# Designs tried in a protein design run: peptides against a protein of PDB entry 5ZKO. Part 11

Target 1, 44 residues: chain A of PDB entry 5ZKO
Amino acid sequence: SASNPRKFSEKIALQKQRQAEETAAFEEVMMDIGSTRLQAQKLR

## One batch from the design tools (peptide; aimed at target 1 E22 I33)

Design b2_p14_1_s3 (made by RFdiffusion4, then SolubleMPNN; from b2_p14_1, 6 letters changed)
Fold by OpenDDE base, seed 4:
Structure b2_p14_1_s3 (fold): chain B 44 residues (1-44), chain C 44 residues (1-44), chain A 14 residues (1-14)
Amino acid sequence: as target 1 above (44 residues)
Amino acid sequence: as target 1 above (44 residues)
Amino acid sequence: SESVKEKLEEAEKL
């Protein structure tokens, strides 16, 4: 079946959203690491 | 509980893997679009 | 990215 360009556009949009969500998740992990380091420094 | 840095490294690695997988999925969608266009051109 | 690799390495050393 001919791929409907509209469906492809939807797939692209979904993939871009997922990429953004995974980036946000990564940033959250990095923030948690930063917070942990700050706590460790405060205890020294 | 103090977050174990090793667990953070694992989380980071996992997130990076997910980002790569989502990128690959996007590239696959784009390849499918390209293939569809090629087929359309062949039929003209 | 190199920045991510650096942060990963840093996290492993904590």
Scores: peptide ipSAE 0.117, ipTM 0.667, DockQ to the pose 0.045
OpenDDE base, seeds 1, 2, 3, 5: peptide ipSAE 0.106, 0.103, 0.116, 0.116; ipTM 0.645, 0.645, 0.657, 0.656

Design b2_p14_1_s4 (made by RFdiffusion4, then SolubleMPNN; from b2_p14_1 with A2K H3S)
Fold by OpenDDE base, seed 4:
Structure b2_p14_1_s4 (fold): chain B 44 residues (1-44), chain C 44 residues (1-44), chain A 14 residues (1-14)
Amino acid sequence: as target 1 above (44 residues)
Amino acid sequence: as target 1 above (44 residues)
Amino acid sequence: SKSVEELRREAEKL
């Protein structure tokens, strides 16, 4: 079977996209935590 | 609403786990590519 | 880490 470099490249690209999406989701979580902390400080 | 630090820590931990899983999946893809390359070299 | 596009270009050369 000849290697299908195009199929490999597609698989890699999709996987890296998932990693970036997971990073963005993490950043959103951290933003929510930060907002909650800021609100708690203002109410003290 | 009192901050629930346990819930935040859990959310962070789950998201970091997901990032690690996506990294492992990427490494598996790269291993498959490496194996294919090695096989092609042996058959030359 | 390599960009998605860099990784794609690298894999296409294999």
Scores: peptide ipSAE 0.197, ipTM 0.673, DockQ to the pose 0.069
OpenDDE base, seeds 1, 2, 3, 5: peptide ipSAE 0.187, 0.186, 0.174, 0.186; ipTM 0.673, 0.675, 0.664, 0.673

Design b2_p14_2 (made by RFdiffusion4)
Pose (drawn by RFdiffusion4):
Structure b2_p14_2 (pose): chain A 43 residues (1-43), chain B 44 residues (1-44), chain P 14 residues (1-14)
Amino acid sequence: ASNPRKFSEKIALQKQRQAEETAAFEEVMMDIGSTRLQAQKLR
Amino acid sequence: as target 1 above (44 residues)
Amino acid sequence: SAIAKALAVAEAAL
């Protein structure tokens, strides 16, 4: 499972992990401005 | 073909070089991250 | 790479 044999299974796993990370990465970058506004509120 | 060499030895050395650079910068931002968490005590 | 993506997330969190 974590280390498949077929090349098709390996490609599917790499694409799955890539999609998860890009979904999570595009969330952290999505609302950075909300955090950047907190500093202006603090200063 | 400069960033994309032909020989596999050149490709491996290139990946090793880039991994060393990426890890070196990563080990810097995460290193002095404690000094930033201490600055947070000043606010509260 | 994955490390460069992790570094960019760490810098953005700071």

Design b2_p14_2_s1 (made by RFdiffusion4, then SolubleMPNN; from b2_p14_2, 8 letters changed)
Fold by OpenDDE base, seed 2:
Structure b2_p14_2_s1 (fold): chain B 44 residues (1-44), chain C 44 residues (1-44), chain A 14 residues (1-14)
Amino acid sequence: as target 1 above (44 residues)
Amino acid sequence: as target 1 above (44 residues)
Amino acid sequence: SQITRELEVLKARL
């Protein structure tokens, strides 16, 4: 079957988008945890 | 139940590894297609 | 993704 380079490029683009979204979600959670810890330390 | 940040970080690391492997595989295929196309053009 | 859902659950517990 003829390789479909367009379909491969679309798959790469979607994969990179997913990676960016998952990284952003991770960073947000880690920032929230850090902020919560900082607030808890200030209340001590 | 106390969140297990260690287990969570391990899951993130494994997920990122999988994403990198999948991306590398697609990039390899795209490179191979590009190389084959270049070779085919040279043979014309 | 599954990992994003897990992150959301973790965030909700903060």
Scores: peptide ipSAE 0.159, ipTM 0.610, DockQ to the pose 0.097
OpenDDE base, seeds 1, 3, 4, 5: peptide ipSAE 0.137, 0.136, 0.132, 0.148; ipTM 0.623, 0.616, 0.626, 0.616; seed 5 fails the geometry check

Design b2_p14_2_s2 (made by RFdiffusion4, then SolubleMPNN; from b2_p14_2, 8 letters changed)
Fold by OpenDDE base, seed 2:
Structure b2_p14_2_s2 (fold): chain B 44 residues (1-44), chain C 44 residues (1-44), chain A 14 residues (1-14)
Amino acid sequence: as target 1 above (44 residues)
Amino acid sequence: as target 1 above (44 residues)
Amino acid sequence: SEITRQLEVLMARL
């Protein structure tokens, strides 16, 4: 079977997109935690 | 603000799901590459 | 993943 470079490239692109989405979700959680800490500090 | 342990737990669960999907996609790509190599070897 | 691990550590600190 001829290598399907195009199909592999598409799959790699999808993997990069997933990784970016995971990173964005992580950053969102970190921001939420940071905001919670700041609010807790202000209330003390 | 009271910690939202439930919301964080939900976000962690989503992250675990994403990771599993990424792993599955990676394994699929690797299998496709492996199959292509095997077929190329048989044709030689 | 490392991300999941970091999230779990953060949850433990809250």
Scores: peptide ipSAE 0.205, ipTM 0.669, DockQ to the pose 0.126
OpenDDE base, seeds 1, 3, 4, 5: peptide ipSAE 0.187, 0.199, 0.205, 0.143; ipTM 0.662, 0.664, 0.667, 0.642

Design b2_p14_2_s3 (made by RFdiffusion4, then SolubleMPNN; from b2_p14_2, 8 letters changed)
Fold by OpenDDE base, seed 3:
Structure b2_p14_2_s3 (fold): chain B 44 residues (1-44), chain C 44 residues (1-44), chain A 14 residues (1-14)
Amino acid sequence: as target 1 above (44 residues)
Amino acid sequence: as target 1 above (44 residues)
Amino acid sequence: SEIQRQLEVLRAQL
């Protein structure tokens, strides 16, 4: 297939966005767990 | 909310899977670009 | 990766 630099650039940009979204989702999960643990500790 | 270790474990497992899938997708994109570039070089 | 490290710490606490 012919090199389409624009198509490749677009694929890379979309992939970077997806990776950022997955990182944000991970951080949210970790925050939820951390918050729950902190609350449990305060109730002791 | 009460700590539900099973729910947290599931969230972590799902997130690990998503991250692995995103990594694989990134590697696929990079391989496609690399292959296309190699083919273009061979045609010179 | 940092994410894998954080996940590992979290698993150790479960």
Scores: peptide ipSAE 0.158, ipTM 0.644, DockQ to the pose 0.136
OpenDDE base, seeds 1, 2, 4, 5: peptide ipSAE 0.154, 0.166, 0.158, 0.140; ipTM 0.642, 0.647, 0.644, 0.633; seeds 1, 2, 5 fail the geometry check

Design b2_p14_2_s4 (made by RFdiffusion4, then SolubleMPNN; from b2_p14_2, 8 letters changed)
Fold by OpenDDE base, seed 4:
Structure b2_p14_2_s4 (fold): chain B 44 residues (1-44), chain C 44 residues (1-44), chain A 14 residues (1-14)
Amino acid sequence: as target 1 above (44 residues)
Amino acid sequence: as target 1 above (44 residues)
Amino acid sequence: SQITRQLEVLKAKL
């Protein structure tokens, strides 16, 4: 519950971590796409 | 890898799911804040 | 959100 400032702060920190993980996962997917495109260019 | 369209599509779907989960978690935190504020109003 | 916008861009690359 947000009634406990410490617990609330922990929830916020956790949410920030999740957001960072989401961003990292997106970047990984984009890296994979970029790598595939680079490979395709080398084969042309 | 993005070299396999099916696997890429799966990664996108997974990322969308993660986004939805993160949004839901944020909304839960906001609900807790709202609840706490309502309680504070009742005590004033 | 930022990530939502990025996902839309990613979807367009499929």
Scores: peptide ipSAE 0.145, ipTM 0.617, DockQ to the pose 0.107
OpenDDE base, seeds 1, 2, 3, 5: peptide ipSAE 0.138, 0.135, 0.138, 0.145; ipTM 0.609, 0.610, 0.604, 0.621

Design b2_p14_3 (made by RFdiffusion4)
Pose (drawn by RFdiffusion4):
Structure b2_p14_3 (pose): chain A 43 residues (1-43), chain B 44 residues (1-44), chain P 14 residues (1-14)
Amino acid sequence: ASNPRKFSEKIALQKQRQAEETAAFEEVMMDIGSTRLQAQKLR
Amino acid sequence: as target 1 above (44 residues)
Amino acid sequence: TEAALLEALKTLKA
């Protein structure tokens, strides 16, 4: 499972992990401005 | 073909070089991250 | 490396 044999299974796993990380990466970058505005509220 | 060499030895050495650079900068931002968490006590 | 960078960004944002 974590280390498949077939090359098709390996490609599917790499694409799955890539989609997850891009979904999570595009969330952290999505609302950075909300955090950047907190500093202006604090200063 | 400069960033994309032909020989596999040149490709491996290139990945090793980039990995050393990426890890060196990563070990810097995460290193002095404690000094930033201490600055947070000043606010509260 | 991409996962470690994402986790670092999540830690920095937190």

Design b2_p14_3_s1 (made by RFdiffusion4, then SolubleMPNN; from b2_p14_3, 9 letters changed)
Fold by OpenDDE base, seed 1:
Structure b2_p14_3_s1 (fold): chain B 44 residues (1-44), chain C 44 residues (1-44), chain A 14 residues (1-14)
Amino acid sequence: as target 1 above (44 residues)
Amino acid sequence: as target 1 above (44 residues)
Amino acid sequence: MRRRLLELLRLLLS
């Protein structure tokens, strides 16, 4: 509803922030998986 | 558990696809909101 | 969905 544009913009901003945080966390986990697999390969 | 790496990789691939779809949907909504606001402004 | 992906990745690391 056009009746709450400010509240809507705040919700969008919050969603964008959460998305950015999740993306960063994803990239961190992917790096950890990559490093762990590499370590396991080196030990074999 | 390292016991199901293939199943995990398949699940991860599926989730990455879904993440891409959700990102695309979010961007589409943002474009629609932007265009609607612009149209409303032009009509004022 | 991104949260679910993170959960799966954490399980893979365990």
Scores: peptide ipSAE 0.179, ipTM 0.555, DockQ to the pose 0.197
OpenDDE base, seeds 2, 3, 4, 5: peptide ipSAE 0.141, 0.160, 0.152, 0.177; ipTM 0.556, 0.580, 0.570, 0.546; seeds 3, 4 fail the geometry check

Design b2_p14_3_s3 (made by RFdiffusion4, then SolubleMPNN; from b2_p14_3, 9 letters changed)
Fold by OpenDDE base, seed 5:
Structure b2_p14_3_s3 (fold): chain B 44 residues (1-44), chain C 44 residues (1-44), chain A 14 residues (1-14)
Amino acid sequence: as target 1 above (44 residues)
Amino acid sequence: as target 1 above (44 residues)
Amino acid sequence: MRRRLLELLRLLRE
């Protein structure tokens, strides 16, 4: 409904930001796990 | 690989927290949209 | 989102 499109757009933008932050954190963890696994393989 | 399970467990816990926060924010937005739609119907 | 957590858990088990 068009009556407060600005407020909804702001909330959606904030939600997208949160999703991006969560994605970045996830990718960091995945990279760390991957690196640790690679290191363990190199030491065998 | 078991070499730093604590650090990874902490990262997983943080990821779960972020997911919960994102879910809560999403539900809030959906509730607000639903309420706005209901109000628009009542005025009609 | 849940999928991401499951992916992390899989990697930790490997």
Scores: peptide ipSAE 0.282, ipTM 0.686, DockQ to the pose 0.209
OpenDDE base, seeds 1, 2, 3, 4: peptide ipSAE 0.277, 0.272, 0.280, 0.278; ipTM 0.678, 0.681, 0.685, 0.682

Design b2_p14_3_s4 (made by RFdiffusion4, then SolubleMPNN; from b2_p14_3, 9 letters changed)
Fold by OpenDDE base, seed 2:
Formats: C-alpha cells, sequence, structure tokens
Structure b2_p14_3_s4 (fold): chain B 44 residues (1-44), chain C 44 residues (1-44), chain A 14 residues (1-14)
C-alpha cells in the first residue's frame, strides 16, 4: 500500500542521512589509520 | 602497525554504535511500513 | 556495513 508516502519518504531521507554520516565516520577512521601508518613508516 | 590501538579501538566502538543505531532505525521504518500495510488490509 | 568493521579490525592487526 502506498499509505502515507510523505511520512515514509521523510524516514527514508533520514535513513540516507544516517548512512552518509556513518560512511563519513568510517572514512575518517580509515584516514587516521593510514596517516598513522605513514607517519610510523617515515619515522623509521 | 599496531599504533595507537586504544584510540582506534574507541573509534571502532563508536562505529559499531553507529551501525547498530542505523540498523535499529531501518528496522523501525520497516516495522512502520508493515504496520501500515497490515492496518490497511484490516480496514478493507 | 559489517564488512567495514572487519576491515578496520584487519587494519589494526597489521
Amino acid sequence: as target 1 above (44 residues)
Amino acid sequence: as target 1 above (44 residues)
Amino acid sequence: MRSRLLELLRLLRE
């Protein structure tokens, strides 16, 4: 049923936002790990 | 390199939390859709 | 998403 499409579209939009934020956070962690490794390599 | 394991363990814990929250939100949306469908069916 | 966590764990062990 196409019941309350506006309500669900808003929830879907919110879910997409959460996913994007999670992805951004993940990429930040990966960058930090990579940076740390690179720094450790350079200091050897 | 196992550099700064505590820092990254905390970031991983945060990532796990974000994933759990995203999953819970997704399940809530799916439940709402399912509930709406069921209600529509019952009212027919 | 679970694969992301596994990837992070792998990187931390290396």
Scores: peptide ipSAE 0.245, ipTM 0.686, DockQ to the pose 0.173
OpenDDE base, seeds 1, 3, 4, 5: peptide ipSAE 0.240, 0.241, 0.239, 0.239; ipTM 0.685, 0.683, 0.682, 0.682

Design b2_p14_4 (made by RFdiffusion4)
Pose (drawn by RFdiffusion4):
Structure b2_p14_4 (pose): chain A 43 residues (1-43), chain B 44 residues (1-44), chain P 14 residues (1-14)
Amino acid sequence: ASNPRKFSEKIALQKQRQAEETAAFEEVMMDIGSTRLQAQKLR
Amino acid sequence: as target 1 above (44 residues)
Amino acid sequence: AAAKEELELAKALK
């Protein structure tokens, strides 16, 4: 499972992991401004 | 073909070079991250 | 691995 044999299974796993990460990466970058505004509130 | 070499040896060495650079910068931002968490105590 | 490190770095910078 973690290390498939078929190349089709390997490609599917790499695409799955890539999609998860890009979904999580585009969330952290999505609301950075909300954190950047917190500093202006603090200063 | 400069960033994309033909020989596999040149490709492997290129990936090794980039991995060393990416890790070197990563080991810097995560290193002095403690000094930033200490600055947070000043606020509270 | 590189993509995981980029995500952890982006979380830390945030």

Design b2_p14_4_s1 (made by RFdiffusion4, then SolubleMPNN; from b2_p14_4, 9 letters changed)
Fold by OpenDDE base, seed 4:
Structure b2_p14_4_s1 (fold): chain B 44 residues (1-44), chain C 44 residues (1-44), chain A 14 residues (1-14)
Amino acid sequence: as target 1 above (44 residues)
Amino acid sequence: as target 1 above (44 residues)
Amino acid sequence: QSAQRRLALARLLA
């Protein structure tokens, strides 16, 4: 249904990749927070 | 619960913003596809 | 990990 099906597919895939990368980055941040909290607890 | 609560909050907020931006970009791609399809239909 | 899996899939589809 698309004029450039392949190009659209690539564009969508690229955006999905970026979303996944940002999700991974977010997860890393959360892991950092979690580890920090654990450390803080151990030092109490 | 965090060593640097403000910094963590900022980091989280930043990541959420990036995720939202990527979502918006994806939506734009999908809108482009939709409009292209509409044009194609009209030209048939 | 799910994000990384999605990333890999996206790369394959691109």
Scores: peptide ipSAE 0.239, ipTM 0.693, DockQ to the pose 0.089
OpenDDE base, seeds 1, 2, 3, 5: peptide ipSAE 0.232, 0.221, 0.233, 0.224; ipTM 0.688, 0.678, 0.688, 0.683

Design b2_p14_4_s2 (made by RFdiffusion4, then SolubleMPNN; from b2_p14_4, 8 letters changed)
Fold by OpenDDE base, seed 2:
Structure b2_p14_4_s2 (fold): chain B 44 residues (1-44), chain C 44 residues (1-44), chain A 14 residues (1-14)
Amino acid sequence: as target 1 above (44 residues)
Amino acid sequence: as target 1 above (44 residues)
Amino acid sequence: EARRRELERARLLR
């Protein structure tokens, strides 16, 4: 019975890591858009 | 120039979908833990 | 997490 809580905590930790990675990927996309927009403004 | 905004919106939409999928996977893990906890309580 | 974000920011600023 005591092994189950540890396995659950590990699953939660892995899932939190995945969510953080997807958030970082979203921020990267938004920064790429921002940089492209800034470059486009410099060309005007 | 007009194709870039559409491609950016598509990238944002795909990334939002991935974030939603990871959130759903997290909720599934939490539900599995909750169900296991409920079963363990029924056996006590 | 903070370190990964900082590395991505540094990558985009290069």
Scores: peptide ipSAE 0.274, ipTM 0.679, DockQ to the pose 0.054
OpenDDE base, seeds 1, 3, 4, 5: peptide ipSAE 0.253, 0.257, 0.213, 0.250; ipTM 0.678, 0.676, 0.663, 0.677; seed 1 fails the geometry check

Design b2_p14_4_s3 (made by RFdiffusion4, then SolubleMPNN; from b2_p14_4, 9 letters changed)
Fold by OpenDDE base, seed 1:
Structure b2_p14_4_s3 (fold): chain B 44 residues (1-44), chain C 44 residues (1-44), chain A 14 residues (1-14)
Amino acid sequence: as target 1 above (44 residues)
Amino acid sequence: as target 1 above (44 residues)
Amino acid sequence: QSRQRLLELARLLR
């Protein structure tokens, strides 16, 4: 049913954006953990 | 290395929140599609 | 995927 294809497309686009933001946040946390560990190693 | 466990715990909590929001948004889109289909079926 | 990511984070903090 072609009732609101634009509306659904916009919702899908928003969902993809949220997924990208979640991925970026995950990568940031992983990077922060990695950098902290690297700093600890350098101080030894 | 125990350097910033609280900071990382907070980041994990935020990540869980983002995941929940993404899941909720996905379910909303699926529900909207389903309801639209149901409406179309009822009108037939 | 997101649940797997959270598990990975938990492993790194352990």
Scores: peptide ipSAE 0.224, ipTM 0.674, DockQ to the pose 0.164
OpenDDE base, seeds 2, 3, 4, 5: peptide ipSAE 0.221, 0.216, 0.218, 0.222; ipTM 0.664, 0.671, 0.671, 0.674; seed 4 fails the geometry check

Design b2_p14_4_s4 (made by RFdiffusion4, then SolubleMPNN; from b2_p14_4, 10 letters changed)
Fold by OpenDDE base, seed 1:
Structure b2_p14_4_s4 (fold): chain B 44 residues (1-44), chain C 44 residues (1-44), chain A 14 residues (1-14)
Amino acid sequence: as target 1 above (44 residues)
Amino acid sequence: as target 1 above (44 residues)
Amino acid sequence: QSRQRRLLLAQLLA
């Protein structure tokens, strides 16, 4: 089959989007951890 | 609610797994691109 | 990405 740069570019773009979504999920977990730590400090 | 390190560790582990899976998917795409390029060179 | 994971782990262990 002939090379199709559009198909490859779309695959790469999709993977970058997925990586960004996973990064956002990590940031959410980080926020949860930070919030928990701050709350614990307030209670001490 | 009391801090639970297990819950956070599980969240991190899950996200790490997802990132590894996305990396593997990316590598597969790159392999496809490389294979196509090599094939095109052979045909020239 | 690895740096972000390290930061998360550091916060978890602190």
Scores: peptide ipSAE 0.195, ipTM 0.662, DockQ to the pose 0.091
OpenDDE base, seeds 2, 3, 4, 5: peptide ipSAE 0.201, 0.195, 0.194, 0.195; ipTM 0.664, 0.665, 0.666, 0.664; seeds 2, 5 fail the geometry check

Design b2_p14_5 (made by RFdiffusion4)
Pose (drawn by RFdiffusion4):
Structure b2_p14_5 (pose): chain A 43 residues (1-43), chain B 44 residues (1-44), chain P 14 residues (1-14)
Amino acid sequence: ASNPRKFSEKIALQKQRQAEETAAFEEVMMDIGSTRLQAQKLR
Amino acid sequence: as target 1 above (44 residues)
Amino acid sequence: EAAAEKLAALEELK
């Protein structure tokens, strides 16, 4: 499972992991401004 | 073909170089992250 | 794995 044999299974796994990470990466970058505004509130 | 070499040896050395660079910068930002968490005590 | 480690570091930095 974690280390498939078929190349098709390997490609599917790489694409799955890539999609998870891009979904999570585009969330952290999505609301950075909300955190950048917190500093102006603090200063 | 400069960033994309033909020989596999040149490709491997290139990936090893880039991995060393990426890890070197990563080991810097995560290193002095403690000093930033200490600055947070000043606010509260 | 290296991309997951970089994403976890970015989440912590945020």

Design b2_p14_5_s1 (made by RFdiffusion4, then SolubleMPNN; from b2_p14_5, 9 letters changed)
Fold by OpenDDE base, seed 2:
Structure b2_p14_5_s1 (fold): chain B 44 residues (1-44), chain C 44 residues (1-44), chain A 14 residues (1-14)
Amino acid sequence: as target 1 above (44 residues)
Amino acid sequence: as target 1 above (44 residues)
Amino acid sequence: DRRRALLEALRELF
């Protein structure tokens, strides 16, 4: 049976999307931490 | 303003969950590829 | 790395 390249291409695309979303979420967390740290420094 | 450790802990937990889901999806795709390869070999 | 692994696996398959 012919391998379905379309099936795999779709899976790859979804994986790339998930990776991008994870990266964005990670960056958001890091920004929140950074902002909190900066605020804490200003209050000293 | 007091850092809300609970807020960050929740964000980290969510990030870990996302990472786990991405990993699971990656492994699923790799398994599908492996299975397809095995099937192709059997048909030769 | 995961993306690369997937692409390599696909190249071997097709």
Scores: peptide ipSAE 0.254, ipTM 0.694, DockQ to the pose 0.096
OpenDDE base, seeds 1, 3, 4, 5: peptide ipSAE 0.253, 0.253, 0.249, 0.253; ipTM 0.692, 0.694, 0.692, 0.693

Design b2_p14_5_s2 (made by RFdiffusion4, then SolubleMPNN; from b2_p14_5, 9 letters changed)
Fold by OpenDDE base, seed 4:
Structure b2_p14_5_s2 (fold): chain B 44 residues (1-44), chain C 44 residues (1-44), chain A 14 residues (1-14)
Amino acid sequence: as target 1 above (44 residues)
Amino acid sequence: as target 1 above (44 residues)
Amino acid sequence: KRRQELLEALRLLH
């Protein structure tokens, strides 16, 4: 069926949410790595 | 707790999976848009 | 990046 602009808008909104969730997960990983690196530097 | 490199590897692997899933979802949306555009062009 | 591509694709459809 010819997807209408409203369905495209919903898909774009969902994609934006997924991207935000991926970014948050990435930042969490980077924080964990960063804190571990800082601790390792303090032990050296 | 000091997350070990194995835990980081697991988090990175999970992040790669999330990115792949987001890419697949993006491609699906683009295919839907592309097919709709092609149909619209055939009707003009 | 991908969000912008989606928006552009939608704009090209209209």
Scores: peptide ipSAE 0.134, ipTM 0.630, DockQ to the pose 0.177
OpenDDE base, seeds 1, 2, 3, 5: peptide ipSAE 0.113, 0.118, 0.121, 0.096; ipTM 0.628, 0.628, 0.623, 0.624

Design b2_p14_5_s3 (made by RFdiffusion4, then SolubleMPNN; from b2_p14_5, 11 letters changed)
Fold by OpenDDE base, seed 4:
Structure b2_p14_5_s3 (fold): chain B 44 residues (1-44), chain C 44 residues (1-44), chain A 14 residues (1-14)
Amino acid sequence: as target 1 above (44 residues)
Amino acid sequence: as target 1 above (44 residues)
Amino acid sequence: DRRRRLLELLRLLH
């Protein structure tokens, strides 16, 4: 089925959004680790 | 809340899985584009 | 890099 260039643009845009969301989730995990590590260091 | 190192390992593993799934979705988009392009070229 | 690759694919489609 010949998919339209516009449909591909939409797929690409959606994929970019998903990648950004995954990056944000990764940053959240890193912040959580960093915060916990800092808290643990304060208790030493 | 002091999150356990094991919980962080699980979060990291989950994030790696999500990244792999997003990579697979990207490859699917590329295959779709490639297939459509090949079909269009056959019609030329 | 991923964004760049996606844009390249779009360019190749047109």
Scores: peptide ipSAE 0.157, ipTM 0.614, DockQ to the pose 0.138
OpenDDE base, seeds 1, 2, 3, 5: peptide ipSAE 0.157, 0.141, 0.150, 0.150; ipTM 0.623, 0.603, 0.616, 0.615; seed 5 fails the geometry check

Design b2_p14_5_s4 (made by RFdiffusion4, then SolubleMPNN; from b2_p14_5, 10 letters changed)
Fold by OpenDDE base, seed 3:
Order: sequence, then C-alpha cells, then structure tokens
Structure b2_p14_5_s4 (fold): chain B 44 residues (1-44), chain C 44 residues (1-44), chain A 14 residues (1-14)
Amino acid sequence: as target 1 above (44 residues)
Amino acid sequence: as target 1 above (44 residues)
Amino acid sequence: DRRRELLELLKLLH
C-alpha cells in the first residue's frame, strides 16, 4: 500500500501526545518523591 | 505526610506500565513505517 | 528525540 503521509503524521502526532502524557505522569511521580524527600529532610 | 513507600511503588509500577505501552505503540509505528519503506524499495 | 526520529522517518517516505 502506498505510503500515506497523512496516516503516518497522525500516528506520529498520537505518539507525541502519548509521550507527553507519559512524561507528565513521570514528572508527577518525581515531584511526589521529591516533596516527600524534602519533608523527611525538614523533620531531621 | 509520611513517605508511603507502598504508594510510591504503586506509582512507579504504573509508570513502568505506561512506559511499556508507549514503547509498544512506538514500535508499532516504526514497524508500519519500516514495512512501507520496504514496500517502496521493492517497487523500485 | 523519538519525535525527531519519527519525523525524519516520515520525511524519508515522501
């Protein structure tokens, strides 16, 4: 089947969205861990 | 709030799952692109 | 980096 640039562009766009969502979720986890670490340090 | 290691472990596990799903989706896109490229080469 | 790779691959198909 002929290369459909539109279909590939759509797949790439979707993949970028997934990557952004995954990154945001990762950053949230890291922020929670960081906050907990900071709190633990303040209690020392 | 005290560090809840269980909650962090759960968040990390969920993040690993998301990463695996994102990787699988990426690989699918790459496979489609690769197949299209191979087909284009065969038609030359 | 993944995004750039995909975009480059897309460009190779045009």
Scores: peptide ipSAE 0.096, ipTM 0.607, DockQ to the pose 0.063
OpenDDE base, seeds 1, 2, 4, 5: peptide ipSAE 0.079, 0.090, 0.086, 0.093; ipTM 0.607, 0.599, 0.599, 0.606; seed 1 fails the geometry check

Design b2_p14_6 (made by RFdiffusion4)
Pose (drawn by RFdiffusion4):
Structure b2_p14_6 (pose): chain A 43 residues (1-43), chain B 44 residues (1-44), chain P 14 residues (1-14)
Amino acid sequence: ASNPRKFSEKIALQKQRQAEETAAFEEVMMDIGSTRLQAQKLR
Amino acid sequence: as target 1 above (44 residues)
Amino acid sequence: ATAEMELATAEATK
């Protein structure tokens, strides 16, 4: 499972992991401004 | 073909070079991250 | 690994 044999299974796993990380990466970058505004509130 | 070499040896050495750079910068931002968490005590 | 390091850096920078 973690290390498939078929090349089709390997490609599907790489695309799955990539989609997850891009979903999570585009969330952290999504609301950075909300954190950047917190500093103006603190200063 | 400069960033994309033909020989596999040149490709491997290129990936090794880039991995060393990416890891060197990563080991810098995560290194002195403690000094930033200490600055947070000043606020509270 | 490189994508995990980019995500960890982005989370830490946030």

